# Ledger of designs, part 85: peptides against a protein of PDB entry 2Q3Z

Target 1, 272 residues: chain A of PDB entry 2Q3Z
Amino acid sequence: YVLTQQGFIYQGSAKFIKNIPWNFGQFEDGILDICLILLDVNPKFLKNAGRDCSRRSSPVYVGRVVSGMVNCNDDQGVLLGRWDNNYGDGVSPMSWIGSVDILRRWKNHGCQRVKYGQCWVFAAVACTVLRCLGIPTRVVTNYNSAHDQNSNLLIEYFRNEFGEIQGDKSEMIWNFHCWVESWMTRPDLQPGYEGWQALDPTPQEKSEGTYCCGPVPVRAIKEGDLSTKYDAPFVFAEVNADVVDWIQQDDGSVHKSINRSLIVGLKISTKS
Target 2, 254 residues: chain A of PDB entry 2Q3Z as posed
Amino acid sequence: YVLTQQGFIYQGSAKFIKNIPWNFGQFQDGILDICLILLDVNPKFLKNAGRDCSRRSSPVYVGRVGSGMVNCNDDQGVLLGRWDNNYGDGVSPMSWIGSVDILRRWKNHGCQRVKYGQCWVFAAVACTVLRCLGIPTRVVTNYNSAHDSNLLIEYFRNSEMIWNFHCWVESWMTRPDLQPGYEGWQALDPTPQEKSEGTYCCGPVPVRAIKEGDLSTKYDAPFVFAEVNADVVDWIQKSINRSLIVGLKISTKS

## One batch from the design tools (peptide; made by RFdiffusion4, then SolubleMPNN)

Design b2_p16_1_s3 (from b2_p16_1, 7 letters changed)
Fold by OpenDDE base, seed 4:
Structure b2_p16_1_s3 (fold): chain B 272 residues (1-272), chain A 16 residues (1-16)
Amino acid sequence: as target 1 above (272 residues)
Amino acid sequence: NDLEQLPIGKYAELLK
């Protein structure tokens, strides 16, 4: 989880699981230095360098910073996400084969956002950074991964009377989503939440005003303890949200459809 | 494309 530089990231769908090789490259030349630069350009450092530095011994703190800094939302972060299949002005997310090139590009271009990433790219870069910083980390893939936008633990689809999905009104489930799990103690929580912590660097929802997610104990998610910081409801929803399919009539009336059955969440953790 | 992250909600075919 720290020493492995080569690995696989799972992709595809629940029915057709695929994987790609990925070079995390946390020990390649200059990568650690880039990770330190990442910390030094984070908003908390810029606000109060002394305080930020004093907290870097905490994997909880660092994990949260990294989850925010791997994406370029709200800061000088590494990657710009894009999902609209328009990648001509950058690199297609599907083209990356490792974290090293991404991090080097980011640094070499004055910490300008690298175009482009999707979930596994974000996760992989976060994994590299966290490993560089000595935090045991693995990439996790969750198939049928929910993106709860309103913290109600539901994924709500709206269909018209013809069965057409009203995309603007509907929440979404990813065919797959990747994030990371990092091993750390949680002295900031009640006892028993040490171990794997979920961190999600893909900019999906804001947490305390920043596009970051976690760390949240995997145990808390398994036990349904949604009060546990950070972002337990969101992460819980990714793997456990209930799907509601609504049919909206022309008069605005809505009723539940019973013809859709989708199980959210099929999490696969890497063994390396 | 199974190699990219796709929203299932927009692609009914993925619900097969």
Scores: peptide ipSAE 0.281, ipTM 0.788, DockQ to the pose 0.546
Fold by OpenDDE base, seed 1:
Structure b2_p16_1_s3 (fold): chain B 272 residues (1-272), chain A 16 residues (1-16)
Amino acid sequence: as target 1 above (272 residues)
Amino acid sequence: NDLEQLPIGKYAELLK
């Protein structure tokens, strides 16, 4: 999980699982230096360099910083996300074959955001950076991955009498979503939460004012302990949210549909 | 495209 530079990232759908080869390249020339630059341009360093540096011995702290810095939201981060199929002014997310080119482009252009990324690109770059910093990390893929936007652990779809979805009220489920899991101790939590920690660098929701997510113990998610920092409810919902289909009648009344059409969550962890 | 992240739902706030 630290030494492997080449691997596979799972994509596609639950019914049609696909994968692509990916060069993480954490030991390629200059990549470690770029990772250090990433730390030195993070908002916490810019605010108080001494405090930031004193905390870099904590993989919990570093993981959270990296989660925020892999995306360019709120900071001078690495990647700009885009999902609308308009990539003409940059590189299509589907064109990337490794993290090295992305990180080099970012650094060589004065730490300007690289266009463009989607979930697996964010996850893969985060994986590279974390591995460079000595944190065992793997990319994970979750099929039918939920994005809970209101922290109620539900994905709610509103439909009219004709079964048409009302877009302004619909929450998101991805065909697949990628993030990373990193191995670390959690001295900031009660005993037993050491091990794999979920981190999500895709800018989906703000955590403490920044587009970042985690680390949160995979064990906490498995056991349903949503009180654990960081962002346990959000990560829990990604893999476990209940889907509710609402039917709105002409009189404004709303009732649950009898048939559940979607099941959230099918997580695949990479072995290398 | 099976190699692209796509919303299952018809509409998505994240795409705005």
Scores: peptide ipSAE 0.260, ipTM 0.779, DockQ to the pose 0.379
Fold by OpenDDE base, seed 2:
Formats: sequence, C-alpha cells, structure tokens
Structure b2_p16_1_s3 (fold): chain B 272 residues (1-272), chain A 16 residues (1-16)
Amino acid sequence: as target 1 above (272 residues)
Amino acid sequence: NDLEQLPIGKYAELLK
C-alpha cells in the first residue's frame, strides 16, 4: 500500500469491468518535494502556516488537505476536471498513464492546474501523494456510483411518458467512480473506526466550504453510521443511494417506473 | 472510443 509504485485502476461498467495499468511512482525523483509543495500551498497553510504544520502529523488532517488539493477547485490544486470530451487545450484524462507526469507538470508550471482529470486520475494522484507521505492508500472503484447533491440519500430521475429524461435535475449516477481509501487511526472518533478511511478528491460536493471529501471510516459506511465525520452521508450515498425513477404524465401525475431498478454501488478495492 | 467516466443519467440505455 505504501511501497507499491505500479498498479491497476478499475474502470468501465458493472457489466463490463475493465482496468488500466497505472504508475503511481511515489518514490520517483522529486515527487516527495512536489508533495511537500502541495502541502505548502494549501489554503490552511497560507492562512496560518504554524497551525497547518503543527497538524501535519495527523493523517486525518493531511488526508483531508490532500483530498482538497488534488483538485484545483478553491485553491492552487493539481487537476482540473472535465467530462465533456473537449480536451483539445490540454491532455485527455484517458491519456494519462501515471501520476508522476501530472505532478511534475503541476509543479513545473508554478502550481497551475493540470488539464485534465476525471475520477480515476484524481484518485490516482491522491493515492500517489498519500503514499509518498507515508499513508497506506489504495484506489477503489465503485460502479453505478451515485452523486447525491441534495443530501437525501436518493437519486431521483424524472421521465416523461416517452421515457425521456425531464427537468434540470443534476443528480446522477456515474458508470464508475474512483476514490481512495487510506489506513489510519481515528483518535477524533469513538473507538472502533480505525482502519480504512474513504477520501474522495474528485470535486463533487463541498465539505465545510471546500471541494473535498473524507476521511470517513469505511466501517461507518458499512454500518450506516451517517453521523461520522467526515462526509459520511455523501460517501454512503455513493455506494448505497436509493434510486427513484419517476414517470411524469401530461396531467401532472407522477408514477414510479416499472423498469428494472438500478442498483447503486459495486465497490472494488485493490489488494495493494 | 476511449474508456471514460460517464454519467449514466444522461444515457437512457444505461438506466435499463
């Protein structure tokens, strides 16, 4: 989890699982220095360097910082996400084969955001950084991964009588989504929540005003303890949200679809 | 035709 520099990231769909090789390269030349720069340009450091540095011994704190800094939202973070297949002014997310080039580009261009990333790119870079900082970390893939935007643990779709998606509802399910799990103790929580913690660096929802997510104990998610910091409801919804498919009729009535219910969540964790 | 992350909510066929 710390020493492995090459691995695989799972992609595709629940029906057609695929994987790609990835070079994490956490021990390649200069990568540690770049990770330290990442910490030194984070908003908390810029606000109060002494306070930030005093907290860097906490993997909980560092994990949360890294989750926020891997994306460029709200800060001088590493990657800009894009999903519209228009990547001509940068690098296609599908073109990356490792984290090292991304991190080097970020640093060499004065900590300017690298174009572009999608979920597995965010996750992989986060994994590299966390491993580089000595935190055991793995990339995980969740198929049919929900993005709950209104914190109700539901994904609602609205269709007309012809089956066409209606409205501007932004809630959706990814064919797959990647994030990381890091091993750490949780002295900030009640006993029993040490172990794997989910962290999601893909900018999906803000947590305490910043596009970051976690750490949240995987155990808490499995047990349905949604009160557990950080961001338990959101992570829970990614893997367990209920899907409601509505049919809207011309008379304004709504009915639940009789179509096959989509099952949210099929999580695969890597062995290393 | 590269493998990418896609919101299935935008693709009716994937909701089946």
Scores: peptide ipSAE 0.309, ipTM 0.787, DockQ to the pose 0.489
Fold by OpenDDE base, seed 3:
Structure b2_p16_1_s3 (fold): chain B 272 residues (1-272), chain A 16 residues (1-16)
Amino acid sequence: as target 1 above (272 residues)
Amino acid sequence: NDLEQLPIGKYAELLK
């Protein structure tokens, strides 16, 4: 989880699981230095360097910073996400084979965001950075992964009388989604929540005003303890949300239907 | 593309 530089990332769908090889490259020349630059350009450092540096001994703090800085939302972060198949002005997310090239491009271009990433790219880069900083980390894949936008633990689709989804901000379920789990103690929580912590660097929802997610104890998610910091409801929903269809009829009435054909969540943890 | 992150099934239109 720290020493392995080569690994696999799971992709595809629940019915057709695929994987790709990935070079995390945390020990390659200059990568640690780039990770330190990443910390030094984060908004918290820019606001108060002394306070930020004093907190870098906490893997909880560092993990949260890295989650936010791997995406370029809100800051000078590493990657710009794109999902519309228009990648001509950058690199297709599907073209990356490792984290090293991404991090080097980011640094060499004055910490300008690299185009483009999707979930596994974000997760893989975060994994590299966290490993560089001495935090045991692995990439995880969740099939049929929910993106809850309003923290109600539901995926809600609004449909017209023809069953067509309405609205530009409809919630969704990904065929797959990747994030990372990092091993750390949680002195900021009640005893028993040490161990694997979920962190999600893909910009999906804001946490405390920043596109970041976690760390949240995997145990808390498993046990349904949504009160634990950070972002337990969101991560819980990724793996456990129920799907609801709101169907508007031709007479203007609305029918609520539970979509039982969509089962959210099938998480796979990697060994390397 | 089996390697691309997409909404599942009929919801693929959400990203178009």
Scores: peptide ipSAE 0.307, ipTM 0.829, DockQ to the pose 0.444

Design b2_p16_1_s4 (from b2_p16_1, 8 letters changed)
Fold by OpenDDE base, seed 2:
Structure b2_p16_1_s4 (fold): chain B 272 residues (1-272), chain A 16 residues (1-16)
Amino acid sequence: as target 1 above (272 residues)
Amino acid sequence: DINQQLPIGKAAELEK
């Protein structure tokens, strides 16, 4: 999880699982320097360099910083996400074959955001950075991954009498979503939460004002301990959210229905 | 592209 530079990332859908090779390249020339630059341009460093540097010995702190800095939201982060198939002014997310080129482009262009990324690109870059910084990390893929926007652990669809989804369709389930899991102790938590920690660098929801997510113990998610920092409810919902349909009838009444056909969460962890 | 991250509804359309 630290030494391997080549790996696979799972994509597609639950019914059509695919994988792609990925070059993480954490030991390639200059990558460590780029990772250090990433730390040195993070908002916390810019605000108080001494405080930021004093906390870099904590993988919890560093993990959270990296989660925020891999995306360019809120800061001089690495990647700009885009999902609308309009990638002509950059690089298609599907074109990347490794993290090294992305990081080098970012650095070489004065820490200007690289266009473009999607979940696996964000995750892969985060994985590279974290590994480079000595934190054992792996990319994970979750099929039928929920994006809970209102922190109620539900994906809610509003439907008309014909079952057609109404509204802006903000609540959604991805065919797949990728994030990383990093191995670390959690001295900031109660005993027993050491081990794999989920970190999500894809800008989905703000955590304490920044587009970042985690670290949260995988154990906490498994056990349903939603009080565990950071962002346990969000990560929990990604893998466990229930789907609810609010169906408006002809008479104006609204019926709540549990959608059992949409099963959220099928997590695959990579071996390396 | 089915390998693109998509809402499941859109993904389902591509799977047809």
Scores: peptide ipSAE 0.527, ipTM 0.943, DockQ to the pose 0.553
Fold by OpenDDE base, seed 3:
Structure b2_p16_1_s4 (fold): chain B 272 residues (1-272), chain A 16 residues (1-16)
Amino acid sequence: as target 1 above (272 residues)
Amino acid sequence: DINQQLPIGKAAELEK
């Protein structure tokens, strides 16, 4: 989880699982330096360098910073996300084969955001950075991954009488989503939550005002302890949200129906 | 491309 530079990332759908090779390259020349630059341009450092540096001994703190800095939202972060198939002014997310080129491009262009990434690209870059910083980290893929936008642990669809989704609201379940899990102690929590911590660098929802997510103990998610920082409800929903259909009838009545055909969450952790 | 991150509905169309 620290030493492996080559690995696989799972993509596709629950029915058609695919994987791609990925070069994390945490030991390649200059990559560690770039990771340190990433820390030195984060908003917390810019606000108070001394305080930021004093906290870098905490993998909890560093993990949260990295989660925020891998995306370019809110800061001078690494990657700009795009999902609309219009990638002509950059690099298609599907074209990347490793983290090294992305990080080098970011640094060489004055820490300008790299175009473009999707979830696995964000996760892979975060994995590289965290490994560089000595934090055991792995990429995780979750099929049928929910994006809870209102913190109610539900994915809600409004449907007409024919079952067709109404409105321009984007679907809230991804075919797959990737994030990372990092191994760390959690002295900031009650005993028992050491181990794998989920971190999500894909900009989905703001956490304390910044597009970042985690760390949150995987154990807390498994046990349903949603009070555990950080962002337990959001991560929980990614793997456990219930799907609800609000079916509108012609007479104006609305019927609530639990959608049992859309099962959220099928998590796969990689060995490397 | 099914390997792209897609809304579940769009992905389902590609699986047919």
Scores: peptide ipSAE 0.514, ipTM 0.940, DockQ to the pose 0.535
Fold by OpenDDE base, seed 1:
Structure b2_p16_1_s4 (fold): chain B 272 residues (1-272), chain A 16 residues (1-16)
Amino acid sequence: as target 1 above (272 residues)
Amino acid sequence: DINQQLPIGKAAELEK
């Protein structure tokens, strides 16, 4: 999880699972230096360099910083996300074959955000950075991945009497979503939560004012301990959210219906 | 492209 430089990332859908080769390249020349630059331009360093540096021995702290810095939201982070199929002014997310080119472009352009990324690109770059910093990390793919925006552990659709979705979908389910899991102890938590920790660098929701997510123990998610920092409810919902349809009737009443056809969550963890 | 991250509804259309 720290030595493998080439691996595979799972994409597609639950019905059509595919994988692509990816060069993480954590040991390629200059990559470690770029990772250190990433730390040195993070908002916490700029605010208080001494405090930031003193905390870099904590994989919990570093993981959270990296989660925020892999995306360019709120800071001088690495990647700009885009999902509208208009990539002409940059590089299509589907064109990347590894993390090295992305990181080098970022550094060589004065830490200017790289266009463009989607979930697996964010996850892969985060994986590279974390591995460079000595944190065992793997990319995971979750099919039918939910994005809960209001922390109620539900994906809610509003529908008319004919079942047609009304309004803009704020909450939704992705065909797939990628994030990373990192191995670390959690001295900041009760005993038993050491091991794999989920970190999500794709900018989806703000955590403590920054587009970052985690680390949260995978065990906590499995056991439903949503009080566990960081961001347990959000990560839990990605893999376990229930889907609810609010159906408007002719008389103006609204009927609540549990949607059993949309099953959230099918997580695949990589071994390399 | 089904390998692009898509809303589940759009992905389903591509699967047909």
Scores: peptide ipSAE 0.533, ipTM 0.945, DockQ to the pose 0.537
Fold by OpenDDE base, seed 4:
Structure b2_p16_1_s4 (fold): chain B 272 residues (1-272), chain A 16 residues (1-16)
Amino acid sequence: as target 1 above (272 residues)
Amino acid sequence: DINQQLPIGKAAELEK
């Protein structure tokens, strides 16, 4: 989880699981230096360098910083996400084959955002950075991954009487989503939550005002302890959200129906 | 491209 530089990332759908080779390259020349630059341009460092540096011994702190800095939202982060299939002014997310080129581009262009990334790209870069910093990390793929936007642990579809989805589809399910899990102790939590921690660098929701996510103990998610920082409800929903259909009739009446045909969450952890 | 991150509905369409 620290030493492996080559690996696979799972993509596709639950029915058609695919993988791609990925060069994490955490030990390639200059990559560690770039990771340190990443830390040195993070908002917390810019606000108070001494305080930021003093906290870099904490993988919890560093993990959270990295999750925020891998995306360029709200900071000088590495990657700009794009999902609309318009990548002409950059690099298609599907074109990347490793983290090294991304990080080098970021650094070489004055820490300007690299275009473009999607979930696995964000996750892979985060994995590289965290490994560089000595934090055991693996990429995780979750098929039928929910994006809960209102923290109610539900994915809600509004449907007419004919079953057609109406209105804004803001809350949605991805065919797949990737994030990382990092091994760390959690002295900031009650005992028992050491181990794998989920971190999500894809800019999906803000956490404490910043597009970052985690770390949250995988155990907490498994046990449904949603009070555990950070961002337990969001991560929980990614893998466990229930799908609800709100069926509106012509008379304005609304019927709530649990959609059991759409099962959220099929998590695959990598061993490399 | 089914290999990119897609809304599940769109992905399903591509799988047909």
Scores: peptide ipSAE 0.534, ipTM 0.945, DockQ to the pose 0.555

Design b2_p16_2_s1 (from b2_p16_2, 12 letters changed)
Fold by OpenDDE base, seed 2:
Structure b2_p16_2_s1 (fold): chain B 272 residues (1-272), chain A 16 residues (1-16)
Amino acid sequence: as target 1 above (272 residues)
Amino acid sequence: RVTVLKLGEKEYVFVQ
């Protein structure tokens, strides 16, 4: 997980699983230096350099920092996300073939955000950075991945009596979503939560005021222990959220639809 | 029915 520089990222859908080759390149020239720059421009370092540096021995701390810094939300992070197919002023997320070019572009342009990324790009860059910093990390793909916006572990759709979806459909399910899992001990938690920790660098929801996510023990998610830091409810919802389809009548009455439900979650963890 | 909005490689899935 640390030594592998080339791998695959799973994409597509649950019914039609695809993969793309990806060059993580954590050992390529200059990449370690770029990863260190990433740490040195993070908000916590800028706020208190001594405190930040003193905590870099903790993979929990570093993982959380990297999760926030891979996206450019709230900081001088690496990637700007875009999902509207308008990529003419940058690079299409679908065009990237590895993390190295992205990181080099970021550094060479004065830590200016690179346009553009989507989930697998965010995850792959995070994987590169974490591996470069000596943290065993893998990219994971979750099919039918839920984005719970209101922290209720539900994906809710509202429709009128004619079946038309109401509102802006802010809560959504993706055909696939990618994040990373990193191997680390969790001395900050009760015993038994060492091992794989989920980290999500795609800017989806704020965690403690910053677009970051994790680390959260994969075991905690599997066991439904939502009390564990960080961001257990959100990650749990990505893989386990219930879908509720509401029908609202003209009289204001609401009832659950009996239409076909979506199944949330099908996680694939890579072996390299 | 399940409706899919394509956003490049990503797809927004919802029941319509």
Scores: peptide ipSAE 0.204, ipTM 0.824, DockQ to the pose 0.055
Fold by OpenDDE base, seed 5:
Structure b2_p16_2_s1 (fold): chain B 272 residues (1-272), chain A 16 residues (1-16)
Amino acid sequence: as target 1 above (272 residues)
Amino acid sequence: RVTVLKLGEKEYVFVQ
């Protein structure tokens, strides 16, 4: 999980799994230096360099910083996400074949955000960075499927007659999602939560004011311990939630249209 | 009516 430089990123759907070869390239020339630059431009370093540096011995701290810095939201992060199929002013997320080019572009352009990424691109870059920093890391793809079950969390969307989501919610639902899992001890938690920790660099929700996610013990998610830091409820919701679509009519009436329970139908991780 | 459109990693669900 540290030494492997090439692998596959899994995409598609549970029924139609596909993969893309990916060069993580954590040992290529200059990549470690770029990862160190990434740490040196993070908001916490800029706020208090001494405090930030003193905490870099903690993979928990570093993992959280990296999850925030792989996306360019709120900081000088690496990648700008885009999902509208309009990539003319950058590089299509689907065209990337490795992390090295992305990281080099970022550094060579003065830490300017690279256009564009989606979940697997974010995850792959995070994987490269974390591996460079000596943290065993793998990319994980989960494929969501709808099943008849009751989840602990409910996601509700209101839609107009055209299917447009009302309010601050998005009509976008993951058909698959990628994140990373890193191996670390958790001295900040009760015993037993060492091991794989989920980190999600795809900007989705703010955690403590920054678009970052994790680390959260995979065990905590599996056991439903949603009190465990960081961001356990969010990660749990990504993989296990009921989705309810409501139709709002012109008269203000609301009707339940569809109910789907999202669960992880299949989880695939990269090989070490 | 439910229409599902797929784009990249995401699907869009439209209820009409």
Scores: peptide ipSAE 0.023, ipTM 0.584, DockQ to the pose 0.063; fails the geometry check
Fold by OpenDDE base, seed 1:
Structure b2_p16_2_s1 (fold): chain B 272 residues (1-272), chain A 16 residues (1-16)
Amino acid sequence: as target 1 above (272 residues)
Amino acid sequence: RVTVLKLGEKEYVFVQ
């Protein structure tokens, strides 16, 4: 996983799986230097360089930093997400074919955010950075994922009498979502949680005040241990959230109309 | 009737 520079990212839907070729390029010239710059501009380093550097021996710490720095939310991170199909002032997320160009653009423009990314772009860049830093990492695609913003493991939609969704619900249903899994030990957890850890660099929810996610043991998610740091409930919801439709009546009363469990999505990892 | 809108990786489901 560390040595593979070329690969595929899976997209599409569970019924129609697509893949795109991707150049991770973690060993291309200058990429390691860019990854080190990424670490050196992270908020924790800027706040206390000595403390940050002392913790870089921990893949748990580094993974969490990288998940936050791949997006430009709250920091000088790499990518700006955009989903409204208006990419005229940047590069369409659909046009990227590798992480190297993105990272070079970021560095060459003074660590200015690169426009634009979506989930697979965030995941792929994170994969490159983590591999570059010696952490075995793979991109994971899950189909029919949910984005739970209220931490209740439910995607809730309020509807009027006409079935129209009410309110600015930012909870999303994804036809697919990409994140990364990194192999590491978890000395900060109980025994048995070593192995693949989920990290999600797509800015969705804040964790400890920063748009980052993980690492959380894949085993914990599989076993339903939602107390496990970091962000187990959120990651669990990405694959297991239920969809609840609520009907709001004119009197303000709310009634549950339907409860649909999102079928456990098909999860595909990059093949090395 | 169910309408599905797709935008990027996002899928929006509307039930009419």
Scores: peptide ipSAE 0.022, ipTM 0.569, DockQ to the pose 0.059
Fold by OpenDDE base, seed 4:
Structure b2_p16_2_s1 (fold): chain B 272 residues (1-272), chain A 16 residues (1-16)
Amino acid sequence: as target 1 above (272 residues)
Amino acid sequence: RVTVLKLGEKEYVFVQ
């Protein structure tokens, strides 16, 4: 989880699992330095360098910073996400084969956002950075991964009278989504939440005003302790949201139906 | 932005 530089990232779908090779490259020349630069350009450092530096001994703090800084939302982060298949002015997310090139590009261009990333790219870069910083980390793929946008633990589809999904109003279930899990103690929580912590660097929802997610104890998610910081409801929903169909009738009435045939979440954790 | 795939009663957003 720290030493392995080569690995695989799982993609595809629950029924048709695929993987791609990935060079995390956390020990390649200059990568650690880039990771430190990443910390030095984070908003918290810019606001109060002394305080930020004093907290870098905390993997909880660092993990959250990295989660935010791997994406370029709200800061000088590494990657710009793009999902519209228009990547001509950058690099297609599907083209990356490792974190090293991404991080080097970021640094070499004055910490300008690298175009482009998607979930596995974000996760992989985060994994590299966290490993560089001594935090055991693995990439996680979750199939049928829910993106809860309103923190109600539901994926809500809106359908017209014909049963057609209203995509602009409906929430999303990704065929797959990737994030990372990092091993750390949680002195900021009640005892027992040490271990794997979920962190999601893909800019999906804001957490305390910043596009970041976690760390949240995997145990908390499994046990349904959604009050546990950080972002337990969101992560919980990714792996265990219920699906609700809102069916609008001609008279304007709305019928709620729980779609029990759709199971959210099938998590695959990598092992190094 | 993304493609929604319907598989029976299931709906998925595919990123590719």
Scores: peptide ipSAE 0.041, ipTM 0.681, DockQ to the pose 0.045

